# Peptides against a protein of PDB entry 3QIS, part 68

Target 1, 334 residues: chain A of PDB entry 3QIS
Amino acid sequence: PSLELSRREFVFENVKFRQLQKEKFQISNNGQVPCHFSFIPKLNDSQYCKPWLRAEPFEGYLEPNETVDISLDVYVSKDSVTILNSGEDKIEDILVLHLDRGKDYFLTISGNYLPSCFGTSLEALCRMKRPIREVPVTKLIDLEEDSFLEKEKSLLQMVPLDEGASERPLQVPKEIWLLVDHLFKYACHQEDLFQTPGMQEELQQIIDCLDTSIPETIPGSNHSVAEALLIFLEALPEPVICYELYQRCLDSAYDPRICRQVISQLPRCHRNVFRYLMAFLRELLKFSEYNSVNANMIATLFTSLLLRPPPNLMARQTPSDRQRAIQFLLGFLL

## One batch from the design tools (peptide; aimed at target 1 W177 V180 F184 E283)

Design b2_p25_2_s2 (made by RFdiffusion4, then SolubleMPNN; from b2_p25_2, 8 letters changed)
Fold by OpenDDE base, seed 4:
Structure b2_p25_2_s2 (fold): chain B 334 residues (1-334), chain A 25 residues (1-25)
Amino acid sequence: as target 1 above (334 residues)
Amino acid sequence: MEEEERIEELEKKIEESFQELLERS
């Protein structure tokens, strides 16, 4: 069997978090026999492509003289955003289109990724006093390394060196401030806040806005801003409550005193973000008559975002663990 | 100077928001 491919080189320019890009090509069976095609892993790979890439269809049959359109879809989810932000991964891949009993055809994928504040650590963002798109990639790497070191120092209760005012981390990431401050000012009376989905177009505008600017106002509806906050928290490489404290949060869930002690052990940036979010959510709950938001709903929603099980325990989370996690957050909302 | 001033303003705005929320709650 043999195929003709309309294109073999694909360039995905300016790939962004949650922004789907598509490139299409055609494959034609120019042979005299039916063929089965499939994208196959390279010799050392478990998957036919990187996590941010997919082919659709990834397999199929072609009769003689049949043609099929294949879409190459690039989509950076929360699962790929962190490694792309750090430059650990890049928008580069090689796809192997295999024909059963035939040849392999190689497709070259290239492009560039534009970093996002989404999927960046709280530590790095606290040091990032400019929009991420204004920060040189080299400096992003340095900020991540420094952020790791400062997290470790904070965990060790090492006295913060009197860092010069220019080097002092923000109390909370500016992106969290922007989102929370907007919601606090404009959304406390918003009916069905955190219950009504945002608009996808508005979400993309909000993400782009946070990545490129420090606006006076966030664009979009309050629902979109609220959902952007949820997406932000979900995309964090480490949750607001560090993985190291997960079990202690569960164990303390019914003791408010111990809960506060556990939170006090968070790294400064994580602790500040947690306190800031809880303070905001308590304010939001004061307007429950207007916004139809209640503590149980908020605790349930935010628990999965703020108090995630460590990756190694994710598959072992019990309903009891989830209930304890919710109870832990409830102790800060009531 | 302009960048430093913008950073200081940002820091101040964040501090104010942080304190406002924590004092109310």
Scores: peptide ipSAE 0.622, ipTM 0.951, DockQ to the pose 0.908
OpenDDE base, seeds 1, 2, 3, 5: peptide ipSAE 0.596, 0.600, 0.596, 0.602; ipTM 0.944, 0.945, 0.944, 0.946

Design b2_p25_2_s3 (made by RFdiffusion4, then SolubleMPNN; from b2_p25_2, 8 letters changed)
Fold by OpenDDE base, seed 4:
Structure b2_p25_2_s3 (fold): chain B 334 residues (1-334), chain A 25 residues (1-25)
Amino acid sequence: as target 1 above (334 residues)
Amino acid sequence: EEEEKEIEELEEKIEKFIQELLERS
């Protein structure tokens, strides 16, 4: 069997979080026999491509003189955004198009990723006083390293060094402040807030806006801004309530005093973000007659975002654990 | 200077807003 490929080199320029890019090519059976094609893992890989890449179709049959269009789809989800932001991974791959009883055909994938504040740690974002797209990649690496050290110092209850005023971290990330400040100002009376989906185009504009600027006003509807906040919280590599405190939150869920004590043990940035969000959500709940938002809905929604089980416990989360997690947040909303 | 001032103004806005929310809630 033999294939002809219309293209073998693919460049994905300016790849962004949640922005789908597609490159297409054609394969043609120029042989005299039917062939089965498939994308196969390289030597030492478990998958035929990196998590942010997909081929569609990834396998198929071609009769003699048949052709098929293959789409190479690049999509950075929450599962790939953090490793791309850090530069641990890159928009580079090699695909192996295998022909049964035939040859392997190599496809080269290249490109560049544009960092996002989405999927960046709260610690790093508190140090990013400018939009992430203005921060040199080298400085992003340094900020992540420094952020890790400060998290550890905070957990150890070490007195913060009196870092010079220029190096002092923000109390909360500017991005989350911008989102919440917008919602506080403009969305408290918004009917069905956090219940109506945003527009995908507006979500992309909001993400791009937060990645590239410090806007006076976030673009898009209140629903899109609200969903952008949810996406931001979901994309955090470490949830607002650190994984280390997850079990203690569940164990304390019915004791408001212990709940407050657990939150006091969060790293400074996480603790500030948590308190800030709870303060906002309590304020939002005062407008329940206008926005149709209630404490149970909010607690249920935000629990999955703020109080995630550690990855090793994700598969073991019981309905009882979920209810305790909801109850934990309810103690801060009521 | 201008960038430093913009950062300082942002920090003040963040601190003030958080404080106001925490006092009202």
Scores: peptide ipSAE 0.174, ipTM 0.790, DockQ to the pose 0.820
OpenDDE base, seeds 1, 2, 3, 5: peptide ipSAE 0.169, 0.170, 0.152, 0.046; ipTM 0.793, 0.794, 0.779, 0.690

Design b2_p25_2_s4 (made by RFdiffusion4, then SolubleMPNN; from b2_p25_2, 12 letters changed)
Fold by OpenDDE base, seed 2:
Structure b2_p25_2_s4 (fold): chain B 334 residues (1-334), chain A 25 residues (1-25)
Amino acid sequence: as target 1 above (334 residues)
Amino acid sequence: MKEEEEIERLQKEIEASIQKLLELS
């Protein structure tokens, strides 16, 4: 068996968070026998491609002189955004198209990724005074390293050094401020806020806006701005409530005094973001007659975003653990 | 100078937003 491929090299320029790109090519059976094709893992790989790449179809049969179109889909989700932002991973891969009883055909995937504030740590974003697309990649790496050290110092209750006003971190990320301040100003009376989905086109515009500018006004509907806040919180590599405090939050869920003590132990940026979000959500709840938002809905929605189980415990989360997590958050909304 | 002034403005705007929400809560 043999195949002819219309293309073997693929370039995905300006790949962005949550923006699907597609490249298509054709494979043709130029042999005299039916053949089965499949994308196969390279040596030591578990998957035929990186998590941000997909082939469709990834396998199939071709009769003699039959042709099939294959789509290569590049999509950066919350699961790949952090490692691409840091440059730990890149838009590069090699696909192996295997022909049963035939040859292997190699496809080269290349391109560039454009960093996003989505999937960047709260600590790094608090240091980032300009939009992420204006920050040199070398400086992003330094900000991530410094963010780790600052988190450790904060956990150790080390007194912050008297950093100059220009070097002082923001109290909260500018991206969170932009989203929350917009919602506070314009969305308190918005019916079905956080219940109605945003528009996908508006979400992409909001993401691009936050990555490239500090706008006076965020574009899109209040629903799209609200969903962008949820996407932002979901994409955080470390949730607003740090993984190391997860179990203590569950254990304290019915003691309001201990709950407040646990939050006081968060790193400064995380603690500020938590308090800012809770203050906003409490204000939003005052307008429940207009916006149809209630404390149980908000607690249920935001608990999964703010109080995530550590990766090693995700598969073990019980319904009781989830209820305790909701109860913990309710103590800050009521 | 311009960048430092922009950073200072941004810091003050963020602080004012936080303070406003915390005072209402």
Scores: peptide ipSAE 0.558, ipTM 0.940, DockQ to the pose 0.884
OpenDDE base, seeds 1, 3, 4, 5: peptide ipSAE 0.538, 0.537, 0.557, 0.508; ipTM 0.937, 0.936, 0.940, 0.931

Design b2_p25_3 (made by RFdiffusion4)
Pose (drawn by RFdiffusion4):
Structure b2_p25_3 (pose): chain A 293 residues (1-134, 168-310, 319-334), chain P 25 residues (1-25)
Amino acid sequence: PSLELSRREFVFENVKFRQLQKEKFQISNNGQVPCHFSFIPKLNDSQYCKPWLRAEPFEGYLEPNETVDISLDVYVSKDSVTILNSGEDKIEDILVLHLDRGKDYFLTISGNYLPSCFGTSLEALCRMKRPIRERPLQVPKEIWLLVDHLFKYACHQEDLFQTPGMQEELQQIIDCLDTSIPETIPGSNHSVAEALLIFLEALPEPVICYELYQRCLDSAYDPRICRQVISQLPRCHRNVFRYLMAFLRELLKFSEYNSVNANMIATLFTSLLLRPPPSDRQRAIQFLLGFLL
Amino acid sequence: SEEEEFFLEFQEEMEETIDELREEL
């Protein structure tokens, strides 16, 4: 049971939020007998690697002496963007490739991460006047820039918030917001609209803070009480919520053109603005509908 | 409506803030 590896060290340079990287290498069974390989957790872990990293394939069977290409894939999603933004985690790791009844092969993962305004808290973004990788703002300039673009160009946009944008343009928009305060956000209206949804979803703290979440559901049927729960939010969260509710009400005026109706808004934005740490789903859409109408 | 007036006013105020920030760049 022996393996030959084309390389054991891998570098993921300039890793960005939601931008896929692949570092590939070849495994060859140079032994005399067939072998089984698999990636294993390091002593006392649950997984063999961190969430932003994946091996493809992560296990297999090799006769002497067939070869197999292994793809080490890095993808920073909404689960890791905040800790990598914060520096609580780095683009580094060790993969232990394990031969069943044999040697262990240690693969070193290194590289660097570029922080994004996506996955950054509303509070910190309101404190930062300049782009992240170039008195506080009422709302983060990034969300204002996305909403400003949609307000200017997308009020009459067929199927707004119902058609997915382009992956390439989403990344261009995110990089644009990370590095600049542009005159125009690049990309189609559908891409800008989706980037807004991704922004809300990637927030470490939702627009409606987690501890106020349950109170919102209980209060879902009294508009006076719902507004008061909103008053308990920190200033930046309260402002973002009011700002978005105003923006969505503005879009409802052009529903005959942009097909944006209360039904779609409620089911789309409720889960983004109001996340927990069933029929609560119903009190939640009722909570949000109370503001839209 | 009151929320429409608020939204338009807020957009205007934020546009002025963004312009000032751009000038400082």

Design b2_p25_3_s1 (made by RFdiffusion4, then SolubleMPNN; from b2_p25_3, 14 letters changed)
Fold by OpenDDE base, seed 5:
Structure b2_p25_3_s1 (fold): chain B 334 residues (1-334), chain A 25 residues (1-25)
Amino acid sequence: as target 1 above (334 residues)
Amino acid sequence: SEVDEELKKLREELAKEIEKLREEL
């Protein structure tokens, strides 16, 4: 069997979080026999491509002189955003298009990724006084390393070093402040807030705005700003309630005093973000007659974002664990 | 409530801090 490929080199420029890019190519059976094609893993890989890449179709059958279009789709989800932000991964891959009893055809994928405040740690963002696109990649790495060390010191109840006034972290990330302050000002009376989806184009504009500027006003509808907050919280490499405290939150779920003590043990930035979000959500609940938002809906929604099970426990989360997690959050909303 | 005043104060402090960051860009 033999194939002709219309293209073998693909460049994905300016790849962004949640922005789909597509490149297409054709494969043609220029042989005299039918052929089966498939994308196959390289010798040391479990998958035929990196998590941010997909081929469609990834396999198929071609009669002699048949042609098929293959789409290469690049999409950075929450699962790839953090490793791309740090530069641990890059927009580079090699695909192996295999023919049954035939040859291998290599496709080169390349490009560049544009960092996002989405998928960046709360600690790094509290140190980040400029938009992330203005921060040199070398400094992003340093901020993540320093953020990890601060988190560990905070969990160990070590007294923070009295860092000079110029190097003091923000109490909360500017991006969270911008989102929540917008919602506080403009969305308290918004019907179906956090229930109605945002517009995908507006979400992309909000993300780009937060990555590139410190806006006076966030663009888009209240629904898009609300969904952007949810996406931000979901994309955090570590949830607002650190994985270390997950089980203690579940164990304390019915004791409001212990719940407050558990939250007091969070790293400073995580604790501040949690308190700020809870205070906003309590304010939003005062307008329940206007916005149709209730404590059970909010607790259910935000629990999955703020109190995520550690990755190793995610597959083991029981309905009882979910109910305890919701009850933990309800104790801060009521 | 005392909690509402603490929130209000926190928001005002954060607003001033972010406004200063805008002026520095």
Scores: peptide ipSAE 0.354, ipTM 0.876, DockQ to the pose 0.729
OpenDDE base, seeds 1, 2, 3, 4: peptide ipSAE 0.332, 0.351, 0.342, 0.345; ipTM 0.866, 0.874, 0.870, 0.871

Design b2_p25_3_s2 (made by RFdiffusion4, then SolubleMPNN; from b2_p25_3, 14 letters changed)
Fold by OpenDDE base, seed 5:
Structure b2_p25_3_s2 (fold): chain B 334 residues (1-334), chain A 25 residues (1-25)
Amino acid sequence: as target 1 above (334 residues)
Amino acid sequence: SAMLEELRQWREEMAKEIEKLREEL
């Protein structure tokens, strides 16, 4: 069996968080026998492609002289954004198109990724006084490394070494402040806030705006700005409540005094973001007659974002653990 | 309320810092 491929080299320029890109090519059976094709893992790989790449179809049969279109889809989700932001991963891959009882065909995938404040740590963003697209990639790596070390020191209750002549971090990331301040100003009376989805085009505009500028006004509807806040919180590599405190939050869920003590042990930036969000959400709940927002809905929604189980426990979360997590957050909303 | 005052303080303090950051761009 043999195939002809219309293209073997693919370039995905300016790949962004949550922006789908597609490249298509054709494969044709130029042989005299039916053939089965499939994308196969390289040696030592478990998957035929990186998590941000997909082939559709990834397998199939071709009769003699049959042609099929294959789509190569590049999509950076929350699961790939952090490793692409740091430059740990890149928009580069090699796909192996295997022909059963035939030869392998190699496809080269290349391109560039544009960093996002989405999927960047709270600690790095508190140090980031410019839009992320203006920050050199080398400095982003340094900011993430320094941020990890400061998080660990804070959790261990190590006295911060006298902050030498380094610029004082922001109390909260500018990006989350801008989102929340916009919602506070314009969305407190918005009917079905956090219940109605935003528009995907507006979400992309909001992300691009926060990645490239410090806007006076965030573009898009209140629903899109609200969803952008949810996406931001979901995409954090470390949730607002650090994974190390997850179990203690569940154990304290019915003791409001212990809950506040647990939150006081968060790293400064995480603690500040938590307090700022709780202050905003409590204000939003005063307008429940206008916005149809209630404490149970908000607690249920934000618990999954703020108080995520550690990756090793995700598959083991019980309904009881979820209820304790919701109860923990309710103690800050009521 | 004490919480509304906390939210007001966050807004006022960060608004000044954000404005300074805009002037530095």
Scores: peptide ipSAE 0.380, ipTM 0.894, DockQ to the pose 0.887
OpenDDE base, seeds 1, 2, 3, 4: peptide ipSAE 0.364, 0.368, 0.371, 0.218; ipTM 0.889, 0.891, 0.892, 0.742

Design b2_p25_3_s3 (made by RFdiffusion4, then SolubleMPNN; from b2_p25_3, 15 letters changed)
Fold by OpenDDE base, seed 5:
Structure b2_p25_3_s3 (fold): chain B 334 residues (1-334), chain A 25 residues (1-25)
Amino acid sequence: as target 1 above (334 residues)
Amino acid sequence: SPELEELRRLREELAKEIEEIRAEL
């Protein structure tokens, strides 16, 4: 069996979080026999491609002189954004198109990723006084490493960082402040807030705006700004309530005094973000007659974002654990 | 309410910090 490929080199320029890019090529059976093709893992890989890449179709059958179009789709989700922001991963891959009883055909994938404040840690963002696109990648790595060490010190020592005024972290990330302040000013009377989806084009504009500037006003509808806040919280490498406190939140869910003590043990940036979000959401609930937002809806929505189970417990989350997690947040909304 | 006052305080403190940052950019 033999294949002819219309292209073997693919370049994905300026790849961004949640922005789909597609490149297409054709494969043709130029042989005299039918052939089956598949994308196969390299020797040390579990998958035929990196998590941000997909081939469609990834396998198929071709009669003699048949041609099929293959789409190479690049999409950076919440699952790939953090490792791409840090430069731990890159927009580079090699695909192996295998032909049954035939040859391997290599496809080269290359490109560049543009960092996002989405998928960056709260600790790193509190240290970023500039838009992330203005921060050198080397400095992003240093900020993430320093932020990890500072988080651990904050959890262990409960000591405020008395760092010098020029290097003092923000109380909360500017990106969270901008999103929440916009919603507070303009969205408290918005009907179906957090229930109506945003527009994908507006979401991309909001992300690009927060990555490249410190805007006076966030572009897009209140629904798009609200969804951007949800996407931001979902994309955090560590949730607003740190994984280390997850079980303690569940165990305290029916004791409001213990719940407040658990929150007081969060790293400073996480604690400030949590308090800021809860204060905003409690204010939003006063306008329930206008916005149709209730405490149970908000608690259910934000629980999955703010109080995620640790990765090792995800497969073991019970309906009882979810209910306790919701009850924990309800104690801050009521 | 004490809660609205906490939200206002946090917003005003952070607004000032962000305005200072914007003036330096």
Scores: peptide ipSAE 0.251, ipTM 0.854, DockQ to the pose 0.803
OpenDDE base, seeds 1, 2, 3, 4: peptide ipSAE 0.230, 0.246, 0.237, 0.240; ipTM 0.841, 0.853, 0.847, 0.847

Design b2_p25_3_s4 (made by RFdiffusion4, then SolubleMPNN; from b2_p25_3, 14 letters changed)
Fold by OpenDDE base, seed 3:
Structure b2_p25_3_s4 (fold): chain B 334 residues (1-334), chain A 25 residues (1-25)
Amino acid sequence: as target 1 above (334 residues)
Amino acid sequence: SAMLEELRREREELREIIEELRKEL
């Protein structure tokens, strides 16, 4: 069997979080026999491509002289955003298009990624006084390293080093402050807040706005701003309640005093973000007659974002664990 | 509650910090 490929090199310029890009090429059976094609993993890889890439179709049959269009889709989700922001991964891959009983064809994927405040740690964002797109990549690496060290010191209850006044971290990320302040000002009376989805175009505008500027106002509808907050919380590499405290939150779920003690042990930025969110949500609940928001809905929604099970326990989360997690959060909303 | 006053103060301090950061833009 033999194939002809219309293209073998693909460049994805200015790849952004949650922005789908597509490149297409054709494969033609220029042989005399039917062929089966598939994208196959390289040696030591579990998948035929990186998590931010897919081929559609990824396999198929071609009769002699048949041609098929293949789409290469690049999409940076919450699962890939953190490693691309850090530069640990890049928009580079090699795909192996295999023919059954034939030869391999190599496709080269390249491009550039534009960093996002989405998928960046709360610690790094608290040190980031400018929009992430204004921060040199070398400085992003330094901020991540410094942020890891701050998290460790906070978990060990070490006194924060008196960082010079110029290097003093923000109490919360500017991005989350902007989102929550907007919602507090404009969305407290918004019917079905956090229940109605935002617009995808508006979500992209909000992300780009937060990545590139410090706006006076967030663009888009209240629903899009609300969903952007949920996406931000979901994309955090470490949830607002750190994984190390997950079990203690469940164990304390029915003791409001122990719950507050557990939260006091969070890293400073995580603790401040948690308190800030709970304050906002309590204010939002005062307007329940207007916004149709109730404590059970909010607790159920935000628990999955703020109090995530550690990756090693995710497959073992029981309905009882989920109910305890919801009850933990309810103790801060009521 | 004392906690609402603390959160209001923390929010006001955060607003001042962000307003300062906006002046640096």
Scores: peptide ipSAE 0.032, ipTM 0.686, DockQ to the pose 0.646
OpenDDE base, seeds 1, 2, 4, 5: peptide ipSAE 0.032, 0.022, 0.028, 0.027; ipTM 0.690, 0.647, 0.620, 0.605; seed 2 fails the geometry check

Design b2_p25_4 (made by RFdiffusion4)
Pose (drawn by RFdiffusion4):
Structure b2_p25_4 (pose): chain A 293 residues (1-134, 168-310, 319-334), chain P 25 residues (1-25)
Amino acid sequence: PSLELSRREFVFENVKFRQLQKEKFQISNNGQVPCHFSFIPKLNDSQYCKPWLRAEPFEGYLEPNETVDISLDVYVSKDSVTILNSGEDKIEDILVLHLDRGKDYFLTISGNYLPSCFGTSLEALCRMKRPIRERPLQVPKEIWLLVDHLFKYACHQEDLFQTPGMQEELQQIIDCLDTSIPETIPGSNHSVAEALLIFLEALPEPVICYELYQRCLDSAYDPRICRQVISQLPRCHRNVFRYLMAFLRELLKFSEYNSVNANMIATLFTSLLLRPPPSDRQRAIQFLLGFLL
Amino acid sequence: DEEDEESETWVEELFDEWREEREEE
């Protein structure tokens, strides 16, 4: 049971939020007998690697002496973007490739991460006047820029918030917002609209803070009480919520053109603005509908 | 309550300004 590896060290340079990277290497069974390989957790872990990293494939069978290409894939999603933004985690790791009844092969993962305004808290963004990788703001300039673009160009946009944008343009929009305060956000209206949804979803703290979440559901049927729960939010969260509710009510005026109706808004934005740490789903859309109408 | 009033005023003023600019265009 022996393996030959084309390389054991891998570098993921300039890793960005939602941008896929692949570092590939070849495994060859140079032994005399067949072998089983698999990636294993390091002593006392649950997984063999961190969430932003994946091996493809992560296990297999090799006769003497067939070869197999292994793809080490890095993808920073909403689960890891905040800890990598904060520096609580780095683009580094060790993969232990394990031969069943045999040697262990240690693969070193290194590289660097570029922080994004996506996955950054509303509070910190309101405190930062300049782009992240170039009195506080009422709302983060990034969300204002996305909403400003949609307000200017997308009020009459067919199927707004129902058609997915382009992956390439989403990344361009994110990098644009990380590095600049542009005159125009690049990409189609569908891409800018989706980037807004991704922005809300990637927030470490939702627009409606987690502890006020349950109170919102309980209060879902009294508009006077719902508004008061909103008053308990920090200033930047209260402002973003009111700002978005005003924007969505503005879009509802052009529903005959943009097909944006209360049904779709409620089911789309409720889960983004009001996340927990069923029929609660119903009190939640009722909570949000109370503001839209 | 005062903070809500101020937030609501700010949101209204921001959207009124955008609507005026849009009408001029």

Design b2_p25_4_s1 (made by RFdiffusion4, then SolubleMPNN; from b2_p25_4, 13 letters changed)
Fold by OpenDDE base, seed 4:
Structure b2_p25_4_s1 (fold): chain B 334 residues (1-334), chain A 25 residues (1-25)
Amino acid sequence: as target 1 above (334 residues)
Amino acid sequence: MEEEKEIDEWVEEYFEQRRKELEAE
């Protein structure tokens, strides 16, 4: 069997978080026999492509003289955003299109990724005084490394951050501040807040706004801004409540004094974000008659975002663990 | 304990200030 490919080189320029890009090509069976095609893993790979790439269709049959269009889809989810922000991964791949009993055809994928504040650590964001798109990628790496070291120091030493670091970290990431301040200003009376989904186009504009500071004010509906906050919290590489404290939060869920002591052991930026979010959510609850927001709904929604089980325990989370996690957050909302 | 008060006070003061600003608009 043999194929003709209309294109073998693909460039995905300016790839962004949650923005789908598509490139298409055609394959044609120029042989005299039916063929089965499939994208196959390279040697030592488990998958035929990187997590941010897919082919559609990824396999199929072609009769003699038949043609099929294949879409190469690039989509950076929460699962790929962190490694692309750090430059650990890049918009580069090689796809192997295999013919059964035939040849391999190689496709070259290249491009560039534009960093996002989504999927960046709270520690790194607290050090970023400018929008992430204005920060050189080399400096992003340094900020993440420094952030890791400061997190470890803050966990090991109840020592105040040395006053001598020339740039004091922000108390909270400016991106969280912008989202929460906007919601506080405009969304306290918004009916069905956090219950109505945002618009995908508005979400993209909000993400771009936070990443670039363009426009100066967050665009979109209150629902889109609210969903952007949820997406931000979901995309954090480390949840607002660090994985190390997860079990202690569950164990303390019915003792409000112990709950507060557990939160006090968070790294400073995580602790600040937690307290800031809880205060904001308590403000929203004052307007429950207008926004239809209640403590149980909020606790249920934010528990999965703020108090995530460690990856090794995620498959073992019981309904009782979820209830304890919700109860833990309720103690800060009531 | 002192740092805990400082952050809680900061957060409360922030929302109180923002409320006053919104009442003045």
Scores: peptide ipSAE 0.301, ipTM 0.814, DockQ to the pose 0.840
OpenDDE base, seeds 1, 2, 3, 5: peptide ipSAE 0.259, 0.273, 0.235, 0.247; ipTM 0.791, 0.798, 0.775, 0.780

